# Designs tried in a protein design run: peptides against a protein of PDB entry 3OGK. Part 248

Target 1, 307 residues: chain A of PDB entry 3OGK
Amino acid sequence: ATPDRLSRRFPNLRSLKLKGKPRAAMFNLIPENWGGYVTPWVTEISNNLRQLKSVHFRRMIVSDLDLDRLAKARADDLETLKLDKCSGFTTDGLLSIVTHCRKIKTLLMEESSFSEKDGKWLHELAQHNTSLEVLNFYMTEFAKISPKDLETIARNCRSLVSVKVGDFEILELVGFFKAAANLEEFCGGSLNEDIGMPEKYMNLVFPRKLCRLGLSYMGPNEMPILFPFAAQIRKLDLLYALLETEDHCTLIQKCPNLEVLETRNVIGDRGLEVLAQYCKQLKRLRIERGADEQGMEDEEGLVSQRG

## One batch from the design tools (peptide; made by RFdiffusion4, then SolubleMPNN)

Design b1_p30_3_s1 (from b1_p30_3, 22 letters changed)
Fold by OpenDDE base, seed 3:
Structure b1_p30_3_s1 (fold): chain B 307 residues (1-307), chain A 30 residues (1-30)
Amino acid sequence: as target 1 above (307 residues)
Amino acid sequence: SAARRRAEKIREEIERYLRERALRERERAL
């Protein structure tokens, strides 16, 4: 459909999801010229879709100008913005969004490719937003944002339930975890091996309601930090975990309430057997290809149980 | 560290996988 046709048919549209052409999307590995442009849609939103509160662009080309126009057009009425695997914008565009949309509840840039100018967008979000429920820039690379701003967001946004981040050192997020009292989901971060301090992560205190988790670069030495609340875990993202087959088995056995597992083919048949034995509530299993792992070449395994 | 090297390999493989998946998805969409 064209933007004009959509607005004419649905002038009171509250939620819009647009999908561009499929492309690779990991961190900033998105071709800049791939996908559809959001510009005509943003124009239509600005002019004719005045009740729109949720926007989801998937695999679209989004410019800073597009974001600025959207931000100004929707302002505090914008509750959800998802730039899912998008490209073409910079952090200036994000700054415009958080500056003008101060009541935004969901902000997602997962797997988007962008130019990072500074960390001002996260700082602005931290200084002014109290409504945020979901913040997701998983599988992105922000080098100029501050963990302190993330902590401030957690402190100020009491409804914050899901946060997915890039490669923050987990120890820098201690303050964030302490502040994020209602956090249910966390993905990302970076666990860094330190031979001289094997227990450097053992004193991490996670939010009490945490039940969906994906810690990047978590190895078998760090895995025990999950054991105290493993029975509470409902979803695991092990895509970036450094766990072997046996490590998977160990962890899975401790997660009897696991509903969703995302991992690599390293789980193997053995891990799948353990999963079947111990995780009776499993609803979704996603297996992706991993490096140096024997498995089905070029295939993604997805198992879903519809109950 | 060995962990970082493994992480890098994993990342590279995931990137490859995502590229391949994206291509397949594109082909199916055409």
Scores: peptide ipSAE 0.016, ipTM 0.461, DockQ to the pose 0.035
Fold by OpenDDE base, seed 4:
Structure b1_p30_3_s1 (fold): chain B 307 residues (1-307), chain A 30 residues (1-30)
Amino acid sequence: as target 1 above (307 residues)
Amino acid sequence: SAARRRAEKIREEIERYLRERALRERERAL
């Protein structure tokens, strides 16, 4: 559909999802200009879609100017913005969004590629937003944002239920977890093994309602931090965990209420057997191939065609 | 194709982490 045709047909549109062309090649082989431009759509939104509350761009090219125009056009009426695997913008564009859209409930930029100028966008969000429910910048690289701003967001946004972040040191998020009393989902962070302090994460307190979890770089030494609430876990993202087959078996056995599992082929046939035995409520299973293939030539770490 | 891209991303992230970890360990040993 063309933007003009859409607005004429649906002048009262509340939610718009645009999908760019799927990537045909590997992620690292695709240039940043792989998607369609959102500019004509943003123009149409600004002019003719006055009831639009939710915008989802997937695999699109989005400029700072596009974000600024969208922000000013929708202002506090914008409740959801998802920049899903988008590119072409900087943190200035994000700053414009959070500055003008102070009642935004969902802000997603998962797997987006952008230029980071500063951390002001997160600070501005922390200072002015009380409506946020979902914050997701999973699989992004922010180096200039502050975990304190994330804590402030948690304190001010009582309806915050899902947060996915990049490579924050988990210990820097202690304040965030304490403040995020209603948090149900957390993904990301960084667990760093310290040979000198093997139990450095054991005192980590998670939100009481946490049931969807994906801790990045979680190894077998850190995995026990989940055990106190493993029975309440419904979704696990283990794609970026550093767990071997036996570790998967150990964890899965402790998660009888698991409904969704995302993991790598390292789970193996054994892990799948354990999963079938202990996780009777499992609804979705996603197995990806990961880095484990280069190191584990051992047949035991691979899911067979029979599994 | 999508699975391969995700797999590669996972690999890159893990490898980066391991490299950074190894670097930190070396710096502490010095």
Scores: peptide ipSAE 0.017, ipTM 0.454, DockQ to the pose 0.070; fails the geometry check
Fold by OpenDDE base, seed 5:
Structure b1_p30_3_s1 (fold): chain B 307 residues (1-307), chain A 30 residues (1-30)
Amino acid sequence: as target 1 above (307 residues)
Amino acid sequence: SAARRRAEKIREEIERYLRERALRERERAL
């Protein structure tokens, strides 16, 4: 499909999702403004798709100029932007989006690769947005953004229901969790075990509606912080948890209402048996090979203890 | 403890993997 054909056929398009080629196939194979680049699509959006509110780019090359053009063209009419596993932009592009799209409800850049210049984009979002419902920069690396801006976002955006972040120290997010009264989903953060302070996270207070959760680097010592509300957990992301098989069994037994589990093959056959026994509401199960296991990075599936 | 050492190793491996993945993605975007 071409952008021009799309706009001619669907001038009132409200939602657009574009999927690029797998990342491995994009390396030096796609010329500028072709295929995996969003530029021709952004041009068409700017010129002809005046009702577009939702944009989802998956595995695309996105430049700061593309983001700036999109931001200015759609402004407060843009409700959703998902940069899903995209690359080619910097935080300047993000700044343009949040500066011009003051009514954005969903901003996602999960697993995107970008150059970080500063933390201004998150600060600008915190200062001016009150509409945000979903913020997701899970599995990204930000070193220059402030957890205080995240707290401000939670305070100002009363409809904020899902937040996924990078490696913020969880204790720096105490203010965020207190402010995010309607938060249902949280993923990311960083739990840092301290031998001198083994219970430093035990008094952590989570939002009362939290039911979808994935805490990065959560080990067996930190896992008990979930126990008070484990019965209300519907989704767990344990991909980056530091749990062994028996730890999985312990946690799963406490989550009888679990509907979605994402984990590594460390769960093992035993963990799957426990899951089947205790989680009768389970609808989806994703098992990946973790970084702690030998093998190809793109390999997904269950490694059975029996072969 | 042995369990803590294993957890630390896993954490380091996860962090390394994520960094390496990010680097590869940046290189592909150039």
Scores: peptide ipSAE 0.016, ipTM 0.447, DockQ to the pose 0.034
Fold by OpenDDE base, seed 1:
Structure b1_p30_3_s1 (fold): chain B 307 residues (1-307), chain A 30 residues (1-30)
Amino acid sequence: as target 1 above (307 residues)
Amino acid sequence: SAARRRAEKIREEIERYLRERALRERERAL
């Protein structure tokens, strides 16, 4: 649908999800000439969609100006912003969002490509937001944000339940984990093996309610840090774990309540057998092809086990 | 594509891990 048609038909729209590359079923709904830019939509949101509280852009081009306009137009009414695999903006755009939308509950920029100017956006979020429930900048590159701001967010946002981050050293997040008492989901970080300190991560204290987890670069030496609470794990993201087939088997056996597993083909048939044997509550399995196989066709094999 | 970037990141990290592992194995063998 064109933005103008949408606003005329649904002036009280509260939630909008836009996809830059429509699936075949949506192809007829998005004019080809919009090139995946959010600008026309943001203009329409700003002018005519006054009740909009949730915005999800997927694979769209988003400028700082677009974000600024959106931020000012919705202000504290904006509860959810998802920049899912978007591009074209900088951290200035993010700063505008967090500055003007102080009651935002969900902020996602997973797999988005942006220019990082500074870490002010996260600092501003830390200083002024108490409503945040979901923060997700998974699979993003950052160098200028502070783990201390993340800790501050955890202290101030008592409803914070899901946090996905980039390549923070996990040890820098100790304060965050201590503060995030209600955290249920954590993904990202960086586990860096140190031959001289093989147990450097063994004393990590995770939030007590943590049940959805994906630690980046977790190898077999770090995997035991999960064992004390493996029985409560319901979702594992092992996409960026450095586990072999046998390691998968070991971990899976420790997670009898696992509902969702995301991993690479390294799990193998053996891992799948173990999964079937030990994880009777499994609802979703995602297996991606590892980079070692040149033919990374995006076959997202969503194996929905219809139980 | 984002998928390609993810794959590349995974590849790079795996390669790094394997290199580091190989180095450790060599160091243990000496």
Scores: peptide ipSAE 0.019, ipTM 0.486, DockQ to the pose 0.041

Design b1_p30_3_s2 (from b1_p30_3, 16 letters changed)
Fold by OpenDDE base, seed 3:
Structure b1_p30_3_s2 (fold): chain B 307 residues (1-307), chain A 30 residues (1-30)
Amino acid sequence: as target 1 above (307 residues)
Amino acid sequence: MEEEERRREIEEKIREYERKRALEELERAK
C-alpha cells in the first residue's frame, strides 16, 4: 500500500504499523535499494494523519530528519513511537522526538542500529516527561546515557510499567529500581561477575510489582537474587542469561506462575520436563536455537490446553 | 575472561540463528 492510499482510506487512523525489509536485510542479504524508507510515510503522517497517536516502524530506514518531522507534526499527540529494528538515525533524532513529544507514553528502539552522539535525549526525556509508561532500548548500544536520567524518569513517570535497557551495570540501576515503584517489567542491564565479590548483587532490591524480567548475563551465582519474588514472575527472558540446563531447572521450579519463557536450546529436554511439571500456567515458550543443533523443529508450541 | 568468552559465544550463536532464519524467509519469498 502507498502512503497516499492509506490516508485517503483512513484519515482518522490512530495507529500505524509499517513493516519494512525482511530479516535478511539485517545481514546485508538484500540490496540497499530495496524499499524501507519511512520518509514517504512520515510525509503522509505530517500532512494528512492528524489523529495518529501511535507509530510503529519495523525494519525500516529512519533518518533524523524523518524523526524530526514526525516529532514536530505530532508533538504532544504522539503517544507511541516504536523504532523496531530500524536504522539510519542518530541520537539527535531521538532528542527531537523527546523534545517535541512531551506526552509520549511508549518509546521503543529495540534492536535498532544508530549512531550515538550523546546522551541528551534521555536527559531531555527525564527532565520533561511525566507520561512515560514504556521505555525500551533493549539490545541497543548506548554508552553515553546516564543511569541517573533513568532514575529521574522513574521518579517522574508514575505510570512507568516497563523498562528495557542495554548494558547498564545493574548496580548503577539501584536508584532506578527504588524509584520505579510501579514497574512490572525490566529487561537488560549487565551483570558482571566478580570472583572476589560473589555477593555483589545479593542486596539488589527490585520493584515490588516486578513480574516480567530478563537480566542480561545472569549466571547461576546471580540467579538467587530472583528467588525472593520468583513466585510472582510471569515472564522470563533468559535469552542472554548465562544459565545451563540445571540452572534453568532450578529457576523454573521457583516460578510456578510463569506464563512466558524465552530461552535458548540450553534448556534441553530436562528443562522442558521441569517446565511442564512446575509451570502449569505457561502460555508461550520461545526457544532460540544455537547454530549447532540443526535438528529441533521450531515447535512454536502454542500449548493448546486441550483440556 | 571465561564469562566474556561465554557471552561472545552466545551472541554469535544467536546471530547465526537469526541469519539462518532470515535466509529461510528470503527463500520463501522468492
Scores: peptide ipSAE 0.017, ipTM 0.504, DockQ to the pose 0.034
Fold by OpenDDE base, seed 5:
Structure b1_p30_3_s2 (fold): chain B 307 residues (1-307), chain A 30 residues (1-30)
Amino acid sequence: as target 1 above (307 residues)
Amino acid sequence: MEEEERRREIEEKIREYERKRALEELERAK
């Protein structure tokens, strides 16, 4: 469908999700300008979709100008913006969004590719937003944002329930975790082994409601930090964990209420057996296959509730 | 050093996996 046709048919549209280019574009396997520009859609949103509050762009090309136009057009009416695996923008575009959309509840840029100019967007968000519920820049590379701004967001946004971040040192997020009293989901960060301080993470305090978790680079030495609340874990993202088969078995045995597991093929048959034995409430299993296996899609299994 | 090396190895494997998926998707889209 074309943007103009959409607005004519649905002038009162509240939510829009657009899908653009295939995965091949992420690896320069197809021309960058093959399609998937959001510009025509943003133009239509600005002119004709006056009730739109939720926008989800997936694998789209998004410019700073597009984001600026969208921000100004929707302002405080914009509640959700998801830049899912998008490209073409800089942090200036993000700054425009958070500057003009002061009541945004969901801001996602997971796996998006962008040029980072500064950390002003997160600072602006921290200074003026009190509505945020979901913040997700998982699998991105922000180097110029401040953990203190994330802490401020947690303090000011009492409805904040899900936060996914890039490679922040976990210890820099201590203040954030203390402030994020209602946080249920956290993914990302970076755990870094220190031979001189093996217990550096053992005193890490997580939000009491945390039940969906994915700590990047978590190894067997860091894994015990989860044990005190493993029974309340409902979802684990182990894609970027540094766990072997036996480590998976150890952790899984401690998570009887696990509903969703995402991991790699390192879990092995043994890990799957343990999973079946101990996790009777498992609903979804995703296994990523690494380069060692011939080109197959990741396996996603739906499991009915057991026992 | 061992952890960093292992991390890099995992990241490389994931990238290669995603590359293969992208190629397969491209072929299906033709």
Scores: peptide ipSAE 0.014, ipTM 0.455, DockQ to the pose 0.034
Fold by OpenDDE base, seed 1:
Structure b1_p30_3_s2 (fold): chain B 307 residues (1-307), chain A 30 residues (1-30)
Amino acid sequence: as target 1 above (307 residues)
Amino acid sequence: MEEEERRREIEEKIREYERKRALEELERAK
């Protein structure tokens, strides 16, 4: 569908989701007129889609100019922006979004590729937003943002329920976790094993309502930090955990209310047996192949066992 | 590219961790 046809047919459109071509195609010389650019859509949004509150771009090319135009056009009417696996923008574009869209509730840039100029966008968000419910920059690389700004966001945004971050040292997020009283979901961070301090993370206090969790680089030594609230866990993301088969078994046995599990093939048949035995409420299982299995093709075997 | 790079980085870290663990197990078996 062309942007102009969409606006003519649905002038009161509130939510728009656009999917670009697979990323593999982005490395090829994409012709300028490729449907993967959001520019024509942003133009249409600005001119004709005045009721639009939610925008989701998936695998699209997004420039700072596009973000700036979108931000100015929708301003406080924009409630949701998802830059899902997008590329082409910098943190200046993000700054424009958070500067102009001060009532944004959902901001996602998961797995997006961008140039990081500074951490001002997160600081601006922290200083002015009180509406945020979902913040997701999972699987991104930010080196210039401050954990203190994340803490400020948690303090100011009482409806904040889901936060997914990049490689923050988890200990730097202690203040954030204390402030995020209503947080239900957390993914990301970085657990760094210190042989000299095996109990480095044992005193971490997680939000009381936390039930969806994915800690990056969590090994068997860090896994016990979940045990006090494991029975409360409904979703686990173990894709980037450093757990072996037996570690999976140990953790799964402690999560009887688990509904969603995302993990690698390291779970093995044994882990699946344990999962079936202890997790009777399991609704979704995603198993990805680990890098160590070089031989078999990237078949994303989404084994959705609908129980 | 960044997702793939991050995935690669994570995969490398996992491999390094597994290698380290395997080496430790080998050293304990000696």
Scores: peptide ipSAE 0.016, ipTM 0.407, DockQ to the pose 0.042
Fold by OpenDDE base, seed 2:
Structure b1_p30_3_s2 (fold): chain B 307 residues (1-307), chain A 30 residues (1-30)
Amino acid sequence: as target 1 above (307 residues)
Amino acid sequence: MEEEERRREIEEKIREYERKRALEELERAK
């Protein structure tokens, strides 16, 4: 497809999703410029797609100039921007987006690679946005953003229902969780074991409506923080959890309403049996494996054809 | 240190899996 053909066919287009490079580009298996730049599309959006409110770029090269042009062209009409596994931009581009698109509802940068200059983009978002429903910078490396800005966003955005973040220390998000009264989904963060303080996270209070969860680096010592609301958990992402087979069994037994589980092969046949026994509402199961099936698994962690 | 090492191992395993998937996707695209 070409940008000009799209605009001619659909001048009143409201949503656009572009897929660029295949997954292989993430590992330098194909040329970096393969799959395309968003520039020609942004030009077309700016000139001819005046009704566009949702933009999703997947695995494309996006520059700050592209983001600036898009931001200015769509302004408060832009409701959704997803930079899904994109590259080529800096936080200046993000700043332009949040500065000009003050009514944005969905902002996603999941698995995107970028140069981080400062945390101003999140601050600007916190200062002026009250419309945000979904914020997702999961699996990104932001070191200069403030958890206080995230808290401010939670306080000001009454419709905020899903937040996925990078490696924020979970304790820094206490204020955020308190403010995010309508939050249903949270992924990311960082749980850090402290041998000298085993109950470091035991007093964490999660939003009352939280039912989709993925805490990074959650081990068996931290897992009990979920127990008070485990019965309301509908989706659980354990891909980055530090749970063994028995830990999976323990947690799964406490989640009778689980609908979606994402985990690693460490769940094993035993975990799958427990899952089948206790999670009768399960709709989707994703099991990721390493290249060598023996590396992360114990005897009980092996998933066979039985499961 | 042990937790950090385990974390790195998990991340590496995930990367290896994703790399495999990427290769498969590339082959399908040919």
Scores: peptide ipSAE 0.020, ipTM 0.497, DockQ to the pose 0.035; fails the geometry check

